# Peptides against a protein of PDB entry 6FRK, part 269

Target 1, 411 residues: chain A of PDB entry 6FRK
Amino acid sequence: NEEVLNAMLKEVCTALLEADVNIKLVKQLRENVKSAIDLEEMASGLNKRKMIQHAVFKELVKLVDPGVKAWTPTKGKQNVIMFVGLQGSGKTTTCSKLAYYYQRKGWKTCLICADTFRAGAFDQLKQNATKARIPFYGSYTEMDPVIIASEGVEKFKNENFEIIIVDTSGRHKQEDSLFEEMLQVANAIQPDNIVYVMDASIGQACEAQAKAFKDKVDVASVIVTKLDGHAKGGGALSAVAATKSPIIFIGTGEHIDDFEPFKTQPFISKLLGMGDIEGLIDKVNELKLDDNEALIEKLKHGQFTLRDMYEQFQNIMKMGPFSQILGMIPGFGTDFMSKGNEQESMARLKKLMTIMDSMNDQELDSTDGAKVFSKQPGRIQRVARGSGVSTRDVQELLTQYTKFAQMVKKM

## One batch from the design tools (peptide; made by RFdiffusion4, then SolubleMPNN)

Design b2_p26_6_s2 (from b2_p26_6, 16 letters changed)
Fold by OpenDDE base, seed 2:
Structure b2_p26_6_s2 (fold): chain B 411 residues (1-411), chain A 26 residues (1-26)
Amino acid sequence: as target 1 above (411 residues)
Amino acid sequence: EEEELLKKLEELNKLYLKLLEIQNEV
């Protein structure tokens, strides 16, 4: 029994080290798991693998929980959020992602560029903010980040902004001058939250970097970036341990929508290669798939209408980034869909839905929608005019529908 | 319930992937 335990713990420890979990944390985890496993319960014929996995999971959950409640913004108040982190950590992009996240939730959100060190930092922030329609502040002439941050915060406070995000200078080296500048900015603007942005791809360096920031500025929250592709996220555990601060969000790619609230259980499940079953269940429940039981029954009977296709497109659109959903299913790798193809596919789906919005109930609810249009070509011209598309675009939609309806009949 | 939800989601995902494949072939 002890040999089996030691072998399984060795595999788990190897996998955690390969996931960029700090070697000290992995050693501590191994000791804690050994102490938490009752060898007598392992003798009673319980699935030893499941018991060890549960013990490992429970100890990993403790490692990502600093025992401190995450800061949350107060509605109707002015919440100043200061971002700190190294250059290349994704800090500036993450400021825009967080601003967009709150804006989509109906918060009056703005961005301040207090990065005077990097040439073009303000242009990059301005580009991202303009694309997302987020108000921004910065200077092309002012070189003191304290002045820019103070003026920007004052301006947006006077304009009754609820979320005021301040991006600061990032450097490649832990220079004392950078930490002094960050401290001066923090003292001037009195932020309600200081967010450390960490790149997950830096692996074992996460602890030392996170500690260096925490030792100089009062980091209260962590955001982990580049959790797309090859970064397994084990560095997140090191950041929590070093900062004693909760992870509040994760960056899951390059797009402004590739940003989600941190959930401990899903993250640990993903880190262990178990998938995100909880986030999957939550997402399935958000989709109201129970309302689709009638659709699943129709699909089982080989019935598929244009309305059924429209509802499926709505479900897909509600699912959001499908790459994230696939990455929640156990055994589906993070690489299963390139994000670039997904946005183009979503734009195509929206175009098809816009064409279907110009169809009537008789056309949408027909079990042979293509035949309804083929019998009365004037319907194609009506739908084309109503949706602002060509008659060819409507014919292409009907051709696609016919392919789908044939696939459903073969299922 | 969790296994049924997972199965329903796998079916939806298979349908979506097939939808994407058909859209890319056109």
Scores: peptide ipSAE 0.016, ipTM 0.375, DockQ to the pose 0.182
Fold by OpenDDE base, seed 5:
Structure b2_p26_6_s2 (fold): chain B 411 residues (1-411), chain A 26 residues (1-26)
Amino acid sequence: as target 1 above (411 residues)
Amino acid sequence: EEEELLKKLEELNKLYLKLLEIQNEV
């Protein structure tokens, strides 16, 4: 019995290490699981594998719970949220995602760019904020992040904003100058919450980085980014252990909607490769798939237009990375689609949609859209000019549409 | 409800895979 337990625990420990779980946490978990398993219940012929999996699941749930209640914004008050994290962590993108999340929930939300170190930081924030219709503040000329943060916070407090998000400078490494700048900004604006943004893909480095931030700034919340990839998120356990702060949100891709509230149970289920059925259901419900019944019915009748293709591309883009959807289904490994092919595919879909945005209703709603363009080649040139693409790109889209419409007619 | 949602998702996945197949042939 003990040999079988040790063999199964070795397999689980290997899988957790492959999921970027810190080696010290894996060792502690192995000891805790051994102490929690009743060897007498294991002798009674119960499924030993299920018992070990359940014990591992319970111990992982405890590792993501810091025992501290997450900070929540107060409605009708000014809530200042300061973001901290390394360069390349996804911090600036995550500020925009959080602002958009609260805006969609009916909060009066704004963004402040206090990153004076990175060239084009303010332009990037401004572009993201403008696309999401989020009010923003920053400077092209002011070099002191304390001045920018203070002026921006004062401005948006006076305008009765409820959520005031401050993005700060990231650095490539832990530098004392970065931490002093963050402390000066924090002291000037007196944030209600300090959010540490961590990249899940850094694996075993998550503990040391999270600890270095917590030792110097009062991190109260964690956001984990890049959970769309090969990173199974085991580094998130290290961040919670080091910061003693709850994970409040996760970033699941590059889109502004690739952002969700952290749920412990689904996250641990996914980490163990059990899938995330609840997150799949929530995501499917958010997609309003009832609108797709009309499409499925059209497809069954062999009808497919350029508009129907556009709506499908919108639905695919709303789903986010297909690798994430597959990774929510039990038994589908995350390795089934390489990340590179998926981002390239999404960029290609977005390009195709931009071409279709320059088409008229007669072109979009035609059951033979390719023939409409073949009969009047001037339409291809108009669409190409309107979308800023080559006539070849429009012809490639029409070729893809024709292939798809032929497949639909054969169904 | 879960079975119906899973079925709708499988239909969307089949559609997406067909779109990817067409994309890889071009």
Scores: peptide ipSAE 0.008, ipTM 0.361, DockQ to the pose 0.162
Fold by OpenDDE base, seed 3:
Structure b2_p26_6_s2 (fold): chain B 411 residues (1-411), chain A 26 residues (1-26)
Amino acid sequence: as target 1 above (411 residues)
Amino acid sequence: EEEELLKKLEELNKLYLKLLEIQNEV
């Protein structure tokens, strides 16, 4: 029984190391699992595999729980949230995602760019903020991040903003000058929450990085980014262990909506490759897919229109990054869609939808949309002019539609 | 209800994958 336990624990430990879980945490987990498993209960014919999986799951849940309640903003108050993290961690993007999340929840949100080190940081923040309709502050002339942060916080406090997010400088390396700047900003603005943004893709470096930030600034929350990639999120356990701070959100892609509140159970389930059935159900329920029964029935009958394709593209766009949804289904690995293909695919979908926005109801609702256009080629030229695309782009869309409609007829 | 939602989602995902395959071939 002990040999079987040790063999199964070795496989689990290997899988956790491959998931970027820190070797110290994996060793500790192994000993904790061994101490939690009654070998006598395993002798009674219980499914040894399920028992070990449950014990591993329970110990992983403890590793993501720092025993500290997450900070939450207070309604009707001015909540200052300072972001800290290295360049390339997704910090600036995550500031915009968090601001957008709170804005969608009916909070009066704003963004401050206190990154004076990176050329174009303010332009990037301004672009993201403008696209999301989020008020922003920054300077093209002020080089002191303390001044920018202080002025921006004061401005938005005076304007009764509830969520004031401050993005700070991120450098490529842990430098003493970066940490000193972060301390000066934190001391000047007195944030209600300091959020450390960590890139999950840095793997085994997560512990050392997270510790370096916590040793310099009072990190109270963690956000883990790039969980849409090859990173299985094991580095998140290292960040919690090092910062003793809860994960509050995860970044799951590059879109502003690719941001969700951290849920322990789904995250650990995903880390173990069990899928995220709960998050999948939540996403399905958020989509209000009740209208899709009619689409599924049409598809079962081999009927497919350009409108049905448009609605399916809208559903795809609402579902967000499909790689995340596939990664929520048990047995679909995170590697099924390469990151590069997703943005390009979403841009293609948006282009196709823009072409269809220039179509009329007769064209959209035809069971043979391609035949409507082939009978009257002047329709292609009208749609092309209306959508600002070539006649070739419209023909490519109709070709794709025809291929899909033929596949639907074969289902 | 949960199992039915999962089946509907798997069907939608199969359709989506087929759409993406068609888009990647172009």
Scores: peptide ipSAE 0.016, ipTM 0.383, DockQ to the pose 0.117
Fold by OpenDDE base, seed 4:
Parts: structure tokens; sequence; C-alpha cells
Structure b2_p26_6_s2 (fold): chain B 411 residues (1-411), chain A 26 residues (1-26)
């Protein structure tokens, strides 16, 4: 029994290390799980695998809980939120995502660019803020981030903004000059919350980076980015352990809506490959997939039109990165789709939809769309001209449709 | 309701995977 427990714990520990969980945390978790499991209960014929998984799940939930309540903004007050993190962590994008989140919740929200180190930082923030209709502040001429941050915070306080987000400089390496600048900005603006933004894809480096920030500035919240990637998010546990601060949000993709409040149970379930059934239900309800019951029923009857294919592509496009949705289903790991293939697949879907936007209702609603085009080749030329593509691209779409309609008939 | 939603999503996923396979073969 003890040998079987040790073998199963070795497999779980290997999977956690492959999920970028820090080796010290994995060792501690192993000893805590061993202490929590009664070997006599394991002998009584209980599902040993489920018991170990439940013990591991409980210990991971404790590792994500820093024992401190997350900071929350106060309605009708001026809340200053300072962002800190390395360059490439997704910090600037995350500032825009958080601002958009609060704006959609009816908060008067604004953005300040205090990144004077990176050329084009203000242009990037301005582009993101303008797309989201978020008020912004920054300078093209002022080089002192303390002046920009102070002037921007004062301006938006005087205009009665409720959420004032300050983006700071990020560097590629931990440099003392970066930490001095962050401390000077923090002292000048007196933020109500300091948010550390961490890239989940940095793996085992998460602990050392999160600690270096916490040792210099009073980090009170963590946001983890790039959880849409190959990173299983185990580095998030290292950030919580090092900062002693809660994860408040996660970035799940490149879109401004690919941002959600952190939920402990779904996150740990996903980290263990158990899926996120609650988040999946929420996502399905947001997509109104009940309107697709008629489509699922048609597919079960082997009926499939070009319009049905277009509606499926719209649904896939609304779902966003499919790696996220697959990663919410039990037994489908995040590794099932390589990042590179997904962006290319989404670009291909958009191209196919643009071709179908040039089709008429008779072509879209035909039970044999390929036969409609084969009987009248002039339709292919019309659609190609209307969509700005080659006749070959339209023929490739019709070939794909035919292959898919044949697969649906076999389902 | 939760099991029915999961089945609908598994069907949608199978459909999407088949679409991606078809798109990668072309």
Amino acid sequence: as target 1 above (411 residues)
Amino acid sequence: EEEELLKKLEELNKLYLKLLEIQNEV
C-alpha cells in the first residue's frame, strides 16, 4: 500500500513539475498529502486514485490561498491601482483589460501610461484605450515617470474617476534602477493597490521574479497572464507563495474580453486536468448555445448547409481561442492545440466567412451547396470577385464544405 | 442540466476538431 501511494504521488509530483509548479512547493505538497492520507482507509477498497487526487486538490487550494482578503475598489471613491511587472509579462495589455472590466461594470475608469523607458509604450496604451473607449493620460515629451504618474492621477482625481490605473515601466531583467523607479512612483501617487503582473510561461522562474518585486514594493495583488498558452499555470502558486498576495484576475488570451476574476476551484481543477465545468457552463450560457439546439439536431440528422457552416464558424469565433474551451473540458489538456495552429486557424475561419458573406441565400441554404456551384460555375466567379479572393479559394471552401458535410452524414 | 450541457459541448468540440483537421489538410 505505501509503495502504491509513493508511486502515485511520484506521478502527481512529475505532472505538477511539468505544470511549472515550484519544486519546493511540490515537495511540501507531497509531505502534506502523505500526512493527510490514512493508509488504513486506502486498504479498505476506496478508489485510491480519487482519494489521492482529492488530497492533492485540497493542498493546492491551500497553496493558492495567501490567508489575506483580496483588495476591492470602493464605489464612489478614487481608487489608484499601480501595475508592476517585467516587460513581456502582458502588463500593458492587462491594464487595458482591467480598465475595460471595471468600465463594463459601470465604474468611471481611466488609464495612465508612466512607461518612459519603452519607445512606443504610450502609443500602444493609446491604441488599446481608444479601441476600448477608455480615457487615458501620458506624455510624448516628459521622461520622468513620477511626474507623468502624479499629473495623471491628480487630473483624473479632479475629474472624479473611480478607477485610476497606472502602468509603469517594465524591463527584460531585474535591475535595481527599475525597482527604484517603481518605489518613487509608488511614493508619489500613494496607490490603494499594487498589482504584480506575471507571465505564466516563465515556468520555474516565477518564484524568484515574484519575490524580487515583493522585496522592493508592497505588492498586494497578483494577475497571471498567458494561461491560454502551453503554461499550465503552476507558476501562479509560486507567485502567491512569494508575494503572500491573492490572485485577483487571470488573462486567458489576446482579446480585451479574455480576462476573468480568479476562481480558486476552477483554476486548480484545470491545473490537475480535471477541467472547468463551472466556467464551461458560464461560457455556454454566455454564448446562448441553446439557439444551436436546432443546429445540433440538424447535424444529428446528417443535414448540413453552407449557412450551418457559417453559423458554426461564428460560434467558434465567439468562443475565442479553442484551446481555452478544450482546456475547460475534463480530459482535454491545454496541449491539444499548439498556439501557432490556433491563430492561423482563426485567420482561415475569418477568410472562409468573408467568402460566404459574398454568397446568396439560395447558395447558403441549399442542402447540397457544392452541387449548386458545380451546376453554375459562374457563381464561383461572382463569389470570388465579391470577396476579393481567387476562384481557387472558393473551390477550396466548397471542397472543405463537402468533406465536412460527408463527415456530418457519418456522425 | 450539467450533464446535458457537457454532452452538447463534447459534440461541439468533436465538430470543431473535425473542422480544424479539414482546415489543416488543405
Scores: peptide ipSAE 0.009, ipTM 0.388, DockQ to the pose 0.174

Design b2_p26_6_s3 (from b2_p26_6, 18 letters changed)
Fold by OpenDDE base, seed 2:
Structure b2_p26_6_s3 (fold): chain B 411 residues (1-411), chain A 26 residues (1-26)
Amino acid sequence: as target 1 above (411 residues)
Amino acid sequence: SLKELLEKLKKLRELYLEILKIENET
């Protein structure tokens, strides 16, 4: 029994080290797991592997939990969020992602560029903010980040912004001058939250980097970036251990919407290669796929209407990035679909749905929608005018529908 | 069941992949 335990723990420890989990944390986890496993319960014929996996999972959950409640913004208040982190950590991109996340939730959100060290920092922030329609502040002439941050925060407070995000300078090295500048900015603006942004791809360097920031600046939250499938995210455990601060969000790609609230259970499950079964269940429940039992039954009978196609497109759109859902399924790599092709496909689906929004119930609910339009060509012209598209675009949609209906009949 | 959920997701995936193929062939 002890040999089996030691062999399985060795395998888990190797996998955690390959996931960039700090060697000290892996050693501590191994000791904690050994202490938590009752060898007598293992003798009773319980699935030893499942018991060890559960013990490992429980100890990893503890390593991600700093025992401190994550800061959350207060609705109707002015919440100042200061970002800190090294250059190349994805800090500036993450500021835009967080701003966009809150804006989509109906928060009055803005961005301040207090990075005076990097040439073009303000232009990059301005480009990202403009693309997302987020108000921004910065200077091309002011070199003091304290002045820029103070003026920007004051401006947006006076304009009753609820979320005020301040991006600071990031340097390539742990320089005392950087930490002094960050402290001066923090003292001037008195942020409600200081967010440390960490790149997951730096592996074993995560602990030393996170500690250096925490020792100089009162980091209260962590965001982990570059969790795009290659980085297993073990560095996140090191960041929590060093900062004693919760991970609040993760960056899961290059797009502004490649950003999600951190969930401990899904993250640990993914770290162990178990997938995110809970998040998959939640996501599928949010899709109300059970309301599609009637649709699945219709599909089984080879009945497929334009409405059924529209509802399927709505479901796909509600799923969000399908790459994220696939990455929740055990054994599916995160690289299964390139995110770029997915956004284009979602835009195409949305165009098709906009055409179908101009169709009537008789057209949508017909078991042969293409035949309804072929019998009365005036319907194509009506739908084209209603949706602002060409008659050709409507004919292409009907051709696609016919191809789909044929595929469904073959299922 | 998780199995039924996975089967539903596989079907949705297949449908999505077929949408993508149809759009790439046109």
Scores: peptide ipSAE 0.014, ipTM 0.403, DockQ to the pose 0.093
Fold by OpenDDE base, seed 4:
Structure b2_p26_6_s3 (fold): chain B 411 residues (1-411), chain A 26 residues (1-26)
Amino acid sequence: as target 1 above (411 residues)
Amino acid sequence: SLKELLEKLKKLRELYLEILKIENET
């Protein structure tokens, strides 16, 4: 029994290390799990695998809980939120995502760019903020981030903003000058919350980076970015352990809506490859997939039109990165599709939809769309001209449709 | 039901994998 336990724990520990969980945390978890499992209960014929998974799950939940209540903004007050983190962590994008999240919740929200080190930082923030219709402040001429942050905070306080987000400079390396600048900005604006933004894809470096920030600045919250497909999120545990601060949000993709409040149970379930059933149900309810019962019934009867294909592509596009959805399904790992192929696939789906936007209702609703085009080749030329593509691109779409229609008939 | 949802998602997955396969063959 002890040999079986040790073998199963070795497999779990290997999977956690491959998920970028810090080696010290994995060792501690292993000893805690061993101490929590009664070997006599394992002998009584209980599902040994489920018992170990449950013990591992409980210990991972404890590692994500810092024992500190997350800071929350107060309605009708001026809440200053300072962002800190390395360049490439997704900090600037995350500022916009958080601002958009609060704006959609009916908070009067604004953004301040206090990054004077990176050329074009203010232009990037301005572009993101304008696209999201979020008020912003920054300077093209002022080089002192303390002055920009102070002036921006004062301006938006005087305009009765409730959420004031300050983006700071990020560097590629931990430099003393970066930490001094962050401390000067923090002292000048006196933020109600300091958010450390961490890239989950940096793996085993998460602990050392999170510790370096916490040792210099009073980090009170963590946001983990790039949890879309490649990063298994084990670095998030290292960030919580090092900062002793809760994860408040996660970034799940590149879109401004690819941002959600952190939930411990779904996150640990996903980390263990158990899926996120709750998040999957929520995502499906948001997509109104129940309106597709008629489509699923048609698919069961082997009926598939170009309109049915368009609606499926529209649903896939609304779902976002399919790797995220697959990662919510129990038994599907996040690694099932490489990210590089997914962006290209989404661009191709959008191109195919643009071709179909130039089709008429008779072409879209035909039970044999390919035959409609084969009988009247002039339709291919019309659609090609209307969508700005070659006749070959339209023929390729019709070939793909025919392959899908054949697949649906076999389902 | 969760079962119906999982069946819907499996069909979407199969469709998406066939799209990706067609893309890699072209």
Scores: peptide ipSAE 0.016, ipTM 0.451, DockQ to the pose 0.117
Fold by OpenDDE base, seed 1:
Structure b2_p26_6_s3 (fold): chain B 411 residues (1-411), chain A 26 residues (1-26)
Amino acid sequence: as target 1 above (411 residues)
Amino acid sequence: SLKELLEKLKKLRELYLEILKIENET
């Protein structure tokens, strides 16, 4: 009995270590599971395998629950959310994702760039904010992040913004100067929530990094980034253990929509390789796949416009990496599609969509979009200039559209 | 049903693969 238990626990521990769960947490979990089973085996003739699985699941749920209620913004109030984290953690991108999430929920949301250390930080934030139509503040001339943060917070408070997100400087290492700057910013703006952004791909380093931030700054929430199929999310457990703060959101890709509220049960199920059927259903429902049936029906009628192609590219992009969707299905590993080809394909689709954003409604809604451009070559030059691409790139898009429209007519 | 969902996902995959095939042929 103990040998069978030890063998099963060894398999689970191996899987958790392969999922980047901290070795100390895995050891503690093993001990807690043993202690829990030794108590339950005395009480009921249950199938030992189910009992072990339940005990493992229960202990993993405890590891992601710090016993602290997550902070939530108050509607009709000014909520200041300060972001902290290392450079490359996805902090700036996550600020934009969170802002977009709240904006889509009907919150008056804005972004402040208080990163004066990284060259082009403000340009990056401005670019992301502009694409999402989120109001933003920052400076090209002010070098003190405290001044920028204070002025930005004051401005947006006076304009009655409900969600005020402040992005701070990130460093490659835990530097005392970084923590001092973060403390000065926090003291100046008095944030309602401090969010630590952690990259899940750093694996075993998650604990030490999360602890270093919590020891210096009053981290109240965690966001885990880069859960794009390679990072198995085990680092998230380390972040919760070190910060004693709840995970509030996860970043699941590079797109602004690749951001979701953290759910404990689906996360643990995914971590154990059980899949996420609930998340799959939610994701599929968000895709409005019924609109794809209407599109398939239009496709059956041999009508395919550039707008129809754009909508399909949007649907593919909303799916995110198809590998992630497949990874939500039990028995489909995340390795089913090579990441390189999928990221490249998504970048290509995004480029094509950017070209199409410079097209007019007459061009997009024409049943023969390629012929509209062929009859008036000046349209190609206009679209190329509008999208910042070559005339060749526009011609390649039109060639792809024509091939796709011909394929659709054959379906 | 989960089966219907999987069939919808399969159709989306087929469409995606067809788009990717066109991109690889250009």
Scores: peptide ipSAE 0.015, ipTM 0.393, DockQ to the pose 0.145
Fold by OpenDDE base, seed 5:
Structure b2_p26_6_s3 (fold): chain B 411 residues (1-411), chain A 26 residues (1-26)
Amino acid sequence: as target 1 above (411 residues)
Amino acid sequence: SLKELLEKLKKLRELYLEILKIENET
């Protein structure tokens, strides 16, 4: 019995290590699971595998629970949220995602760029904020992040903003100068919440990084980024352990909508390779795939328009990388699609959608859109000019549409 | 139902794979 337990625990420990769970946490979990399993109950003919899986699941749930209630913004108050994290963690993108999340929830939200170190940081934030229609503040001339943060916070407080997000300078390394700058900014603006942004792909380094931030600034929340199909997120456990702070959100891709509230149960289920059925259900419900019944009926009738193609591209773009969706299904490996091919495909889909945004309803709703353009070549030139692409790019889109419409007619 | 969800996902997968095939053939 003990040998069987040890063998099964070894498999689980290996899987957790392959999921970037910290070696110390895996050892502790192994000990806790051994102490929680009554060997006598295992002898009673219960499915030993299910018992061990349940014990492991329970201990992992404890590891992601710091025992501290997550900070939540107060409605009708000015809530200052300071972001901290290394360069490349996805911090700046995550600021925009969080701002957009709260804006969609009806909060008066704004962004402040207090990153004076990175050239183009403010332009990047401005671009993201403008695309999301989020008010922003920053400077092209002020070099002191404390001044920018203070002025921006004061401005948006005076304008009665409810969510004031401050993006700080990231560094490539844990440098004392970075931590002192972060502390100076924190002291000046007195944030209601300090969010540490962590990249899930760096799993084994997460503990040391998260600890270094917590030792210098009062990190109260964690956001884990890059939880796409490749990152199993085991480093999130290390961040919680080191910061003693809850994970509040996860970033699941590159799009502004690839951001969700952290859920413990789905996350642990996914970490164990059990899939995320709840997240899959939520994601499918968000996609309003019930409206796809009308599309499926059109497809069955061999009708496929440029608008139908556009709507499908929108649905694919809303889903994000298909590898993530597959990774939510039990027994589907995350390796089904290479990350590079999906990003390129998404960029291509977005380009195609931008071309279609310059089309008129007659062109979009035609049962033979390619023939409409073929009969009147001036339409191709109009669409090309409107979308800022070549006439060749429009012709390539129409060629793809024609191929797709022919496939649909064969279904 | 989970079955209906999986069927919808399979159809989306087929659509996505067809888009990718068209992209790889061009």
Scores: peptide ipSAE 0.015, ipTM 0.429, DockQ to the pose 0.158

